# Ledger of designs, part 9: peptides against a protein of PDB entry 5ZK1

Target 1, 52 residues: chain A of PDB entry 5ZK1
Amino acid sequence: KREVRLMKNREAARECRRKKKEYVKCLENRVAVLENQNKTLIEELKALKDLY
Target 2, 52 residues: chain A of PDB entry 5ZK1 as posed
Amino acid sequence: KREVRLMKNREAARESRRKKKEYVKCLENRVAVLENQNKTLIEELKALKDLY

## One batch from the design tools (peptide; made by RFdiffusion4, then SolubleMPNN)

Design b1_p10_4_s1 (from b1_p10_4 with L8E N9I)
Fold by OpenDDE base, seed 5:
Structure b1_p10_4_s1 (fold): chain B 52 residues (1-52), chain A 10 residues (1-10)
Amino acid sequence: as target 1 above (52 residues)
Amino acid sequence: EIEELKKEIE
């Protein structure tokens, strides 16, 4: 029936939007962790250079 | 897929 196809399409579209939002949040978290690690490593390298 | 990527970041 047409109605069942429209319902399945609405469900698939909701799931696609959910997955995309979760993927973006995962990338944002990865970027934040890597930026923090990189900052810490740069600060440590600076502190080591300032000792010599 | 997405849950594997979350585990690599923790």
Scores: peptide ipSAE 0.029, ipTM 0.526, DockQ to the pose 0.644
Fold by OpenDDE base, seed 1:
Structure b1_p10_4_s1 (fold): chain B 52 residues (1-52), chain A 10 residues (1-10)
Amino acid sequence: as target 1 above (52 residues)
Amino acid sequence: EIEELKKEIE
């Protein structure tokens, strides 16, 4: 039936949007962690350079 | 950029 195909397409489109949102959130969290780690390492290296 | 951060550490 046409209606069953349209229902399955709507479900697949919802799942695709969910997976995309989860992937973007994972990337945003990874970027925030890496930016903070890089900032801390740069500050530690500057502090070490200022001691010599 | 990563290259600007490298120049601040050098």
Scores: peptide ipSAE 0.022, ipTM 0.542, DockQ to the pose 0.039
Fold by OpenDDE base, seed 2:
Structure b1_p10_4_s1 (fold): chain B 52 residues (1-52), chain A 10 residues (1-10)
Amino acid sequence: as target 1 above (52 residues)
Amino acid sequence: EIEELKKEIE
């Protein structure tokens, strides 16, 4: 009984760490895309202002 | 859930 509970806890802890790593990677990718889009939009707005 | 969020970012 104790060994089976320890095995299940180790499996659950591995899965929790996996899900957390994937979620952080998803957020890091979203931040990188949004930062790049925001930079491009600021550069485009600057180029449009320099035409007037 | 996490895989849907990855598709929304690509």
Scores: peptide ipSAE 0.029, ipTM 0.524, DockQ to the pose 0.626
Fold by OpenDDE base, seed 3:
Structure b1_p10_4_s1 (fold): chain B 52 residues (1-52), chain A 10 residues (1-10)
Amino acid sequence: as target 1 above (52 residues)
Amino acid sequence: EIEELKKEIE
């Protein structure tokens, strides 16, 4: 009984760390895309303002 | 959830 509980806890802790790493990577990708889109939109808005 | 969020960013 104790060994099975320790095994399940180790598996759950590995899975929690895996999910957290994947979630952080997803957020990092989202931030990179949004930062690039925001940069492009700011550059486009600047170019439009420089035409007037 | 996490895999759906990855597909929404691509």
Scores: peptide ipSAE 0.029, ipTM 0.531, DockQ to the pose 0.610

Design b1_p10_4_s2 (from b1_p10_4, 5 letters changed)
Fold by OpenDDE base, seed 1:
Order: C-alpha cells, then sequence, then structure tokens
Structure b1_p10_4_s2 (fold): chain B 52 residues (1-52), chain A 10 residues (1-10)
C-alpha cells in the first residue's frame, strides 16, 4: 500500500512539472508575439508621425 | 491551465 502511494505521488509530481513547463513556454511565446506586435505598431506610428 | 495545476495539489 505505501509503495503504490509513493509511486502515484512521483507520477503526479512529474506530470505537474511537465504541465508547468508547457504553461511557461506558452506564456513566453505569447510575450514574444505581443512585444513584437507592440514594437511594429510603435515603429509604424513613428513613421506616420515623421511624415507630418 | 494554472487551475489544473491547483487541482493536482489539493
Amino acid sequence: as target 1 above (52 residues)
Amino acid sequence: KIEELKEEIK
């Protein structure tokens, strides 16, 4: 009984770490996309302002 | 989701 509980806890802890890593990677990708979009929009706004 | 990680800790 104890060994089976410890095995299941180790499996659950591996899965929790996997899901946490996937979530962080999703946030990092979203931040990189939003930073690039903001940079492009700021550059476009600057180019428009420099024309007038 | 973060909520799934919270449910696995309870």
Scores: peptide ipSAE 0.025, ipTM 0.520, DockQ to the pose 0.132
Fold by OpenDDE base, seed 3:
Structure b1_p10_4_s2 (fold): chain B 52 residues (1-52), chain A 10 residues (1-10)
Amino acid sequence: as target 1 above (52 residues)
Amino acid sequence: KIEELKEEIK
């Protein structure tokens, strides 16, 4: 019984670390996309202001 | 008896 509990705990800990890594990667990708979009919009707004 | 109970709980 104890060995099965220890195995299940190790599996749950691996799965928790996997899910955390996937979530961080999703946030990093979202931040990179939003930062690039924001940069482009700021550059477009600057170019538009430099025309007036 | 105590050793048997320990092995059953393991």
Scores: peptide ipSAE 0.032, ipTM 0.482, DockQ to the pose 0.011
Fold by OpenDDE base, seed 4:
Structure b1_p10_4_s2 (fold): chain B 52 residues (1-52), chain A 10 residues (1-10)
Amino acid sequence: as target 1 above (52 residues)
Amino acid sequence: KIEELKEEIK
């Protein structure tokens, strides 16, 4: 009985680490998209300001 | 769910 509980706990801990890694990767992708959009908008605003 | 959130951000 104890060994089966320890096995299930190890499986649950592996799954928890997998889900956390996927969540971090989703946030990293979101940050990269938002940083690129922000950079483009700043460059467009600068180009517009340099026309006046 | 995680792939749906990635497509909504793109």
Scores: peptide ipSAE 0.020, ipTM 0.477, DockQ to the pose 0.499
Fold by OpenDDE base, seed 5:
Structure b1_p10_4_s2 (fold): chain B 52 residues (1-52), chain A 10 residues (1-10)
Amino acid sequence: as target 1 above (52 residues)
Amino acid sequence: KIEELKEEIK
């Protein structure tokens, strides 16, 4: 029946949007961690260079 | 026949 097909399509579209949002959040968290690590390493390298 | 086919497609 058409109503069941429309329901399943709405559910699939909600799930697709949910998965995309979770993937973006995972990437944003990974970027934030890498940016913080890079900042720390740059400051450590600067501090080491300023000793010589 | 036509009404049965409409109900099956619904």
Scores: peptide ipSAE 0.029, ipTM 0.463, DockQ to the pose 0.011

Design b1_p10_4_s3 (from b1_p10_4, 3 letters changed)
Fold by OpenDDE base, seed 1:
Structure b1_p10_4_s3 (fold): chain B 52 residues (1-52), chain A 10 residues (1-10)
Amino acid sequence: as target 1 above (52 residues)
Amino acid sequence: EIEKLKKEVE
């Protein structure tokens, strides 16, 4: 009984670390896309202001 | 689920 509980706890801890790593990678990708979109919009707004 | 969140941001 104790060994089976320790095995299940180790498996749950591996899965928790996997899900956390995937979530961080998703946030990093979202930040990179939003930063690029924001940069492009700022450059477009600057180009429009430099025309007038 | 996490793959859906990547496609919604692209």
Scores: peptide ipSAE 0.033, ipTM 0.563, DockQ to the pose 0.538
Fold by OpenDDE base, seed 4:
Structure b1_p10_4_s3 (fold): chain B 52 residues (1-52), chain A 10 residues (1-10)
Amino acid sequence: as target 1 above (52 residues)
Amino acid sequence: EIEKLKKEVE
């Protein structure tokens, strides 16, 4: 009985680490896209301001 | 759920 509980805990801990890694990767990709969009919008606003 | 968040940012 104890060994089966320790095995299930190791499996649950592996799955928790996997889900956390996938969530962090999703946030990193979201941040990279938003930072690029924000940079492009700031560059466009500067180019428009330099025309006036 | 995480796959939906990827598609909303692309």
Scores: peptide ipSAE 0.033, ipTM 0.559, DockQ to the pose 0.577
Fold by OpenDDE base, seed 5:
Structure b1_p10_4_s3 (fold): chain B 52 residues (1-52), chain A 10 residues (1-10)
Amino acid sequence: as target 1 above (52 residues)
Amino acid sequence: EIEKLKKEVE
């Protein structure tokens, strides 16, 4: 039936948007961790250079 | 899959 196809399409579209939002959130978290690690390493390298 | 990537970054 046409109605069942439209329902399945709406469900698939909701699931696609959910997965995309979760993927973006995972990338945002990864970027935040890498930016923090990079900042710490740069600060440690500066502190090491200021000792010599 | 996405949950594995979250656990590898935390």
Scores: peptide ipSAE 0.033, ipTM 0.556, DockQ to the pose 0.613
Fold by OpenDDE base, seed 2:
Parts: sequence; C-alpha cells; structure tokens
Structure b1_p10_4_s3 (fold): chain B 52 residues (1-52), chain A 10 residues (1-10)
Amino acid sequence: as target 1 above (52 residues)
Amino acid sequence: EIEKLKKEVE
C-alpha cells in the first residue's frame, strides 16, 4: 500500500510539471503574438502621424 | 483547453 501511494504521488508530480510547462509555452506564444500586433499598430500609427 | 487558447490568439 505505501509504495503504490508513493508511485501515484510521483506520477501526479510529473503531470503537474508537464501542465506547468505547457501553460508557460501558451503564455510565451500569446506574448509573442501580442508584441507583434502592438509593434504593427505602433508602426501604422506612426505612418499616419507622419502623413499630416 | 490550452489548444483553444492558441487558436484564439492567432
């Protein structure tokens, strides 16, 4: 019984680390897209201001 | 669930 509980805890800890890495990768991708969109919008706003 | 969040940002 004790060994089975320790095995299940090691599996749960591996799964928790996997989910955390996947969540961080999702945030990194979201940041990269938002940074690119923000850069494009700033460049468009600058081009519009330089016309007037 | 996380795969839906990737498609909403692209």
Scores: peptide ipSAE 0.031, ipTM 0.554, DockQ to the pose 0.552

Design b1_p10_4_s4 (from b1_p10_4, 3 letters changed)
Fold by OpenDDE base, seed 1:
Structure b1_p10_4_s4 (fold): chain B 52 residues (1-52), chain A 10 residues (1-10)
Amino acid sequence: as target 1 above (52 residues)
Amino acid sequence: EIEKLKKEIE
């Protein structure tokens, strides 16, 4: 009984760490895309402002 | 679920 509980706890802890790593990677990708879109929009707004 | 979020960001 104790060994099976320790095994299940180790498996649950591995899965929790995997899900956390995947979630962080998803947030990092979202930040990179939003930062690039924001940079492009600022550059376009600057180019339009420099025409007038 | 996390794979759906990756496809919505690409």
Scores: peptide ipSAE 0.033, ipTM 0.555, DockQ to the pose 0.565
Fold by OpenDDE base, seed 2:
Structure b1_p10_4_s4 (fold): chain B 52 residues (1-52), chain A 10 residues (1-10)
Amino acid sequence: as target 1 above (52 residues)
Amino acid sequence: EIEKLKKEIE
C-alpha cells in the first residue's frame, strides 16, 4: 500500500512539472508573437507618420 | 487544452 501511494505521487509530480513546462512554452511563444506584431505595427505607424 | 491555446497564437 505505501509503495503504490509513493509511485502515484511521483507520477502526479512528473505530470504537474510537464504541464507547467508546456504552459510556460505557450506563454513564451505568445510573447514572441505579440512582440513581433507590436514591432511591425510601430514600424507601419512610423512609415505612415513620415508621409505627413 | 494547452494545444488549443497554441493554435490560437499561430
Scores: peptide ipSAE 0.033, ipTM 0.554, DockQ to the pose 0.589
Fold by OpenDDE base, seed 4:
Parts: sequence; structure tokens; C-alpha cells
Structure b1_p10_4_s4 (fold): chain B 52 residues (1-52), chain A 10 residues (1-10)
Amino acid sequence: as target 1 above (52 residues)
Amino acid sequence: EIEKLKKEIE
């Protein structure tokens, strides 16, 4: 039936959007952690440079 | 799989 194919396509499209949203959220969290670590390392390097 | 990647980044 055409209706069953259209239903399965809508379900697959919902699942694709869900997986994409979860992947983007994982990347956003990774970027936030790396940006914070990089900021801390730059601040530590500045503090070390100001001692010499 | 995505949950494993979240735990490796924390």
C-alpha cells in the first residue's frame, strides 16, 4: 500500500532528524569542553610568562 | 554509540 510506504518514510525522516539533533548536541558539548580547556591552558601559559 | 562518545569527552 502507498500509505504504508509514506508512513515508513515519515518515521525514517523523524529518526534521521532525532539522530542529527543528538550528533549536533554531542559536537556542541565537545566544542564547549575544548574551548574551556584551551582558555584555561592560555591563562596558565600567561601566568607562567608573567613570572619570568 | 553517541552515548559512548559523550562519556569519552567528559
Scores: peptide ipSAE 0.032, ipTM 0.552, DockQ to the pose 0.529
Fold by OpenDDE base, seed 5:
Structure b1_p10_4_s4 (fold): chain B 52 residues (1-52), chain A 10 residues (1-10)
Amino acid sequence: as target 1 above (52 residues)
Amino acid sequence: EIEKLKKEIE
């Protein structure tokens, strides 16, 4: 039936948007962790250079 | 798949 196809399409579109939002949030968290680690490593390298 | 990536970043 046409109605069942439209329902399945709406469900698939909701699931696609959900997965995309979760993937973006995962990338944002990874970027934040890597930026913090990189900042810490740069600060440590600066502190080591300021000792010599 | 996305849940594995979340657990590797935490």
Scores: peptide ipSAE 0.033, ipTM 0.553, DockQ to the pose 0.601

Design b1_p10_5_s1 (from b1_p10_5 with S1E F9E)
Fold by OpenDDE base, seed 1:
Structure b1_p10_5_s1 (fold): chain B 52 residues (1-52), chain A 10 residues (1-10)
Amino acid sequence: as target 1 above (52 residues)
Amino acid sequence: EPLPPLPPEP
């Protein structure tokens, strides 16, 4: 009984770490995309303001 | 403003 509980806890801990890593990677990718889009939009807005 | 740095990978 104790060994089965320890095995299940180890499996749950591995899955928790996997999910956390995937979540962080998703946030990193989202930040990189949003930073690039924001930079481009700021540059386009500057270029438009410099024409008038 | 640059976004705050992401927390380090676990």
Scores: peptide ipSAE 0.146, ipTM 0.785, DockQ to the pose 0.122
Fold by OpenDDE base, seed 2:
Structure b1_p10_5_s1 (fold): chain B 52 residues (1-52), chain A 10 residues (1-10)
Amino acid sequence: as target 1 above (52 residues)
Amino acid sequence: EPLPPLPPEP
């Protein structure tokens, strides 16, 4: 009984670390896309303001 | 580029 609980706990801890890594990677990718879109929109807004 | 979908809470 104890060994099975320790095995299940090790598996759950591996899965928790995997899910956390995937979550962080998805947030990093979303931040990179948003930063690039924000930069482009700021450049377009500057170009529009320089026309007036 | 299309925004990646928000991941579900871990």
Scores: peptide ipSAE 0.151, ipTM 0.785, DockQ to the pose 0.865
Fold by OpenDDE base, seed 4:
Formats: sequence, structure tokens, C-alpha cells
Structure b1_p10_5_s1 (fold): chain B 52 residues (1-52), chain A 10 residues (1-10)
Amino acid sequence: as target 1 above (52 residues)
Amino acid sequence: EPLPPLPPEP
């Protein structure tokens, strides 16, 4: 009984670390895209303001 | 560029 609980806990801990790594990677990718879009929009707004 | 999908809930 104890060994089965320790095995299940090790499996759950591996899955938790995997999910956390995937979650962080998805957030990093989303941040990189948003930062690039924000930079482009700021540059476009600056170029538009420099025309007037 | 389309935004990447929201991360799955952990």
C-alpha cells in the first residue's frame, strides 16, 4: 500500500512539472507576440503623428 | 500575426 502511494505521488509530481513547463512556454510565446505587436503599433502611431 | 492560443490551465 505505501509503495503504490509513493509511485502515484512521483507520477503526479512529474505531470505537474510537465504542465508547468508547457504553461510557462505558452505564456513566453504569447508575451513575445504581444511585445512585437505593441512595438509595431507604437511605431505606426509615431509615424502617423510625425505626418501632422 | 494571430496571437498564440491561451495556455492550458495547469
Scores: peptide ipSAE 0.139, ipTM 0.773, DockQ to the pose 0.813
Fold by OpenDDE base, seed 3:
Structure b1_p10_5_s1 (fold): chain B 52 residues (1-52), chain A 10 residues (1-10)
Amino acid sequence: as target 1 above (52 residues)
Amino acid sequence: EPLPPLPPEP
């Protein structure tokens, strides 16, 4: 009984760490895309304002 | 670039 509980806890802890890593990587990719889009839009708005 | 999908719930 104790050994089965310890095995299941080790498996759950591995899966929790895997899911957390995947979640953080997805957020990092979303932030990188949003930062690049925001930078491009700011540069385009600056270029349009510098023409007038 | 299309936005990546929202991350699944942790």
Scores: peptide ipSAE 0.140, ipTM 0.774, DockQ to the pose 0.824

Design b1_p10_5_s2 (from b1_p10_5 with S1P F9V)
Fold by OpenDDE base, seed 5:
Structure b1_p10_5_s2 (fold): chain B 52 residues (1-52), chain A 10 residues (1-10)
Amino acid sequence: as target 1 above (52 residues)
Amino acid sequence: PPLPPLPPVP
């Protein structure tokens, strides 16, 4: 029936939106960690260059 | 479809 197809489509669309939100959150966390690591490495490289 | 696995947080 058409109604069962529309129900399954709404469920699939909800799950797709959930997975997309989880994906974005994990990218945001990865960016924050990489930015912090990059900052630390740049500070360490400056400290080493100021010694020599 | 399953989204591709996110690469690990370093």
Scores: peptide ipSAE 0.077, ipTM 0.679, DockQ to the pose 0.096
Fold by OpenDDE base, seed 2:
Structure b1_p10_5_s2 (fold): chain B 52 residues (1-52), chain A 10 residues (1-10)
Amino acid sequence: as target 1 above (52 residues)
Amino acid sequence: PPLPPLPPVP
């Protein structure tokens, strides 16, 4: 029936939005970790350069 | 469709 297809589509759309939100949160956490690692490496490289 | 896996953090 058409109604069962519309219900399943609404459920699939809710799950798609949930998965997208989780994926964005994982990207944000990854960016924050990589930015912190990159900052530390740049500071270490600067400290080594300032010794010579 | 499933989203692609995130690559590992180094």
Scores: peptide ipSAE 0.064, ipTM 0.681, DockQ to the pose 0.094
Fold by OpenDDE base, seed 1:
Formats: C-alpha cells, sequence, structure tokens
Structure b1_p10_5_s2 (fold): chain B 52 residues (1-52), chain A 10 residues (1-10)
C-alpha cells in the first residue's frame, strides 16, 4: 500500500509540473499577442494624431 | 488541482 501511494504521488507531481509549464506557455503567447495588438493600436492612434 | 481558466482576451 505505501509504495503504490508514493508512486501515485510522483505521477501526480509530474503531471502538475507539466500542466503548470503548459499554462505559463499559454500566458506568454497571450502576452505576446496582446503586446503586439497594443503596439499596433498605439501606432495607429499616433498616426491619426499626426494627421490632425 | 485544475489550473484557473485563462482570462478572456479583450
Amino acid sequence: as target 1 above (52 residues)
Amino acid sequence: PPLPPLPPVP
């Protein structure tokens, strides 16, 4: 019984680390997209202000 | 535990 519990805990800990790494990667990709969109919108707003 | 959902993209 103890060895099986320790094995299951090691498997759960590996899966938790995997899920955390995937979640961070999804956040990083999302930040990169939002930063690019924000940059484009600021450049468009600047171009409009420089026109008037 | 499940990770929280990602916030919505504005």
Scores: peptide ipSAE 0.073, ipTM 0.688, DockQ to the pose 0.094
Fold by OpenDDE base, seed 4:
Structure b1_p10_5_s2 (fold): chain B 52 residues (1-52), chain A 10 residues (1-10)
Amino acid sequence: as target 1 above (52 residues)
Amino acid sequence: PPLPPLPPVP
């Protein structure tokens, strides 16, 4: 039936959009963690350089 | 298709 194919396509399209949104959120969280770690490491390196 | 796995966070 055409209706069953259209329903399955709508479900697959919803799942594709959900997975893409979750992947982007995972990237955003990863970037925020890495930027914070990099900032802390740069501040520690400056503090160590100011001791010598 | 599945999205590629993200590398591990250090």
Scores: peptide ipSAE 0.067, ipTM 0.682, DockQ to the pose 0.093

Design b1_p10_5_s3 (from b1_p10_5 with S1M F9V)
Fold by OpenDDE base, seed 3:
Structure b1_p10_5_s3 (fold): chain B 52 residues (1-52), chain A 10 residues (1-10)
Amino acid sequence: as target 1 above (52 residues)
Amino acid sequence: MPLPPLPPVP
């Protein structure tokens, strides 16, 4: 009984670490896209302001 | 650029 509980806990801990790594990678990709879009919009707004 | 889908909460 104890060995089966320890095995299941090691499997659950590996899966939790995998899911956390995938979640962080998806957040990092979303932040990078939003930062690039925000930078482009600020540059476009600056270029429009510098025309007047 | 298409925004990636929001990740599910782990």
Scores: peptide ipSAE 0.057, ipTM 0.691, DockQ to the pose 0.765
Fold by OpenDDE base, seed 5:
Parts: C-alpha cells; sequence; structure tokens
Structure b1_p10_5_s3 (fold): chain B 52 residues (1-52), chain A 10 residues (1-10)
C-alpha cells in the first residue's frame, strides 16, 4: 500500500513539473510576441508624430 | 490541478 502511494505521488510530481515547464515556455513566447508588437506600435506612433 | 489557460496573444 505505501509503495503504490509513493509511485503515484512521483508520477503526479513529474506531470506537475512538465506542465509548469510548458506553461513557462508559453509565457516566454507570449512576452516575446507582445514586446515585438509594442516595439512596432511605438515605431509607428513615432513616425506619425514626426509627420505633424 | 490544470494550470489556467493563457489568454490569447492579441
Amino acid sequence: as target 1 above (52 residues)
Amino acid sequence: MPLPPLPPVP
């Protein structure tokens, strides 16, 4: 009985670490896209302000 | 517990 509980806990802990790593990677990708979009919008806003 | 879904990138 104890060994089966320890095995299930070890499997659940592996899956939790995997899901956390995937979530962090999705956050990093989202930050990179938002930083690029923000940079482009700032450059466009600057170009528009330099025309007036 | 599933992690909350990330909101879409706009």
Scores: peptide ipSAE 0.059, ipTM 0.680, DockQ to the pose 0.075
Fold by OpenDDE base, seed 2:
Structure b1_p10_5_s3 (fold): chain B 52 residues (1-52), chain A 10 residues (1-10)
Amino acid sequence: as target 1 above (52 residues)
Amino acid sequence: MPLPPLPPVP
């Protein structure tokens, strides 16, 4: 029936939006970690360069 | 469509 297909499509669309939100949150956390690591490495490289 | 896997964090 058409109604059952529309219900399943709405459920699939909700699940797709949930998975997209989780993926974006995982990317945001990864960016924050990599930005922190990159700052530390730049500071260490600067400190090493200022010794010579 | 499945989202691509996140690459490893170093």
Scores: peptide ipSAE 0.055, ipTM 0.677, DockQ to the pose 0.094
Fold by OpenDDE base, seed 4:
Structure b1_p10_5_s3 (fold): chain B 52 residues (1-52), chain A 10 residues (1-10)
Amino acid sequence: as target 1 above (52 residues)
Amino acid sequence: MPLPPLPPVP
C-alpha cells in the first residue's frame, strides 16, 4: 500500500511540473505575439501621423 | 496573425 501511494504521488508531481511548463510556454508565446502586434500597430500609427 | 489560445489554468 505505501509504495503504490508514493508511486502515484511521483506521477502526479511529474504531471503537475509538465502542465506548469506548458502553461509558461503558452504565456511566453502569447506575450511574444502581442509584443510583435503592438510594435507593428505603433509603426503603422507613426507612418499615418507622418502623412498629415 | 491570430493570437494563440489562452493557456489552460494548471
Scores: peptide ipSAE 0.055, ipTM 0.685, DockQ to the pose 0.844

Design b1_p10_5_s4 (from b1_p10_5, 3 letters changed)
Fold by OpenDDE base, seed 3:
Structure b1_p10_5_s4 (fold): chain B 52 residues (1-52), chain A 10 residues (1-10)
Amino acid sequence: as target 1 above (52 residues)
Amino acid sequence: MPLPALPPVP
C-alpha cells in the first residue's frame, strides 16, 4: 500500500511540474508579444507627434 | 487544481 501511494505521488508531482512549465512559457510568450505591440504603438505615436 | 486558461493575445 505505501509504495503504490509514493509512486502515484511521484507521477502527480511530475505532471504538476510539466503543467507549471507550460503555463510559464505561455505567459512569457504573451508578455513578449504585448511588449513588442506596446513598443510599436509608442513609436507610431511618436512619429505622428513629430509630424506636427 | 487546473491552472486558469490564459485569454488570447489581442
Scores: peptide ipSAE 0.069, ipTM 0.689, DockQ to the pose 0.093
Fold by OpenDDE base, seed 2:
Structure b1_p10_5_s4 (fold): chain B 52 residues (1-52), chain A 10 residues (1-10)
Amino acid sequence: as target 1 above (52 residues)
Amino acid sequence: MPLPALPPVP
């Protein structure tokens, strides 16, 4: 009984770490895209303001 | 606990 519980806990801990790593990677990719879009929009807004 | 779903990138 004890060894089966320890095995299941180790498997659950590996899966938890995998899911956390995937989630962080998705956040990093989303931040990078939104930061790039935000920079482009700020540059376009600046170029429009410098014309008037 | 399930991690929250990320919304799509616009």
Scores: peptide ipSAE 0.065, ipTM 0.682, DockQ to the pose 0.074
Fold by OpenDDE base, seed 4:
Structure b1_p10_5_s4 (fold): chain B 52 residues (1-52), chain A 10 residues (1-10)
Amino acid sequence: as target 1 above (52 residues)
Amino acid sequence: MPLPALPPVP
C-alpha cells in the first residue's frame, strides 16, 4: 500500500510540474506579444500627435 | 486545480 501511494504522488507531481511549465510558457508568449502590440500602438499614437 | 485557460492573443 505505501509504495503505490508514493508512485501515484510522484506521477501527480510530474504532471503538476508539466502543466505549470506549459502555463508559464503560454503567459510569457502572451506578455511578449501584448508588450510589442502596446509599443507599436504608442509609437503610432505619438506619430499621429506629432502631425497635428 | 486546473490552471485557468488563457484567451487567445488578439
Scores: peptide ipSAE 0.070, ipTM 0.691, DockQ to the pose 0.094
Fold by OpenDDE base, seed 5:
Structure b1_p10_5_s4 (fold): chain B 52 residues (1-52), chain A 10 residues (1-10)
Amino acid sequence: as target 1 above (52 residues)
Amino acid sequence: MPLPALPPVP
């Protein structure tokens, strides 16, 4: 039936949107951690270069 | 298609 295909499509579209939202949130968290680590490493490298 | 699992946040 057409209705069963439309229901399955709506479910698949909801699951696709959920997975995309979770993936974006995981990328945002990874970017924030990498930016903080990069900042710390640059500050440490600067402090080491200012000693020599 | 499974999205590639992002590595855990360190």
Scores: peptide ipSAE 0.065, ipTM 0.681, DockQ to the pose 0.116

Design b1_p10_6_s1 (from b1_p10_6, 4 letters changed)
Fold by OpenDDE base, seed 4:
Structure b1_p10_6_s1 (fold): chain B 52 residues (1-52), chain A 10 residues (1-10)
Amino acid sequence: as target 1 above (52 residues)
Amino acid sequence: KLEELDKKLA
């Protein structure tokens, strides 16, 4: 009984670490896209201000 | 679900 509980806990801990890694990767990708979009919008706003 | 969110944000 104890060994089966320890095995299930190790499996749950592996799955928790996997899901956390996937979530962090999704956030990193989202941050990179938003940073690039923000940079482009700032450059466009600068170019528009330099016309006046 | 997470991979589908990554594809919609890229």
Scores: peptide ipSAE 0.039, ipTM 0.611, DockQ to the pose 0.135
Fold by OpenDDE base, seed 5:
Structure b1_p10_6_s1 (fold): chain B 52 residues (1-52), chain A 10 residues (1-10)
Amino acid sequence: as target 1 above (52 residues)
Amino acid sequence: KLEELDKKLA
């Protein structure tokens, strides 16, 4: 009984670490996309302001 | 599930 509980706890801890890593990666990808979009919009706004 | 969120945001 104790050994099976320790095995299940180790598996749950591995899965928790995996899910956390995937969530951080999703946030990093989202930040990179939003930063790129923001940069492009700022560059377009500058180009429009430099024309007028 | 998380990969589908990444594909919608990227």
Scores: peptide ipSAE 0.039, ipTM 0.599, DockQ to the pose 0.156
Fold by OpenDDE base, seed 2:
Structure b1_p10_6_s1 (fold): chain B 52 residues (1-52), chain A 10 residues (1-10)
Amino acid sequence: as target 1 above (52 residues)
Amino acid sequence: KLEELDKKLA
């Protein structure tokens, strides 16, 4: 009984670390896309302002 | 779920 509980706890801890890594990667991708979109929008707004 | 969020943002 004790060894099976320790095995299940180790498995749950591995899965928790995996999910955390995937969540951080999703946030990093989201930040990179939003930073690029924001840069493009700022450049477009600057170009529009330089026409007036 | 996470991969679906990445696909909607790209």
Scores: peptide ipSAE 0.038, ipTM 0.602, DockQ to the pose 0.151
Fold by OpenDDE base, seed 1:
Structure b1_p10_6_s1 (fold): chain B 52 residues (1-52), chain A 10 residues (1-10)
Amino acid sequence: as target 1 above (52 residues)
Amino acid sequence: KLEELDKKLA
């Protein structure tokens, strides 16, 4: 009984670490895309202001 | 679910 509970806990801990790593990667990708979009929009706004 | 979020943002 104890060994089975310890095995299930180790499996749940591996799955928790996997899901956390995937979630962090999704956030890093989202930040990189939003930072690039923000940079492009600032550059476009600057180019538009430099015409006047 | 997470892979679907990555495909909508990239």
Scores: peptide ipSAE 0.038, ipTM 0.609, DockQ to the pose 0.145

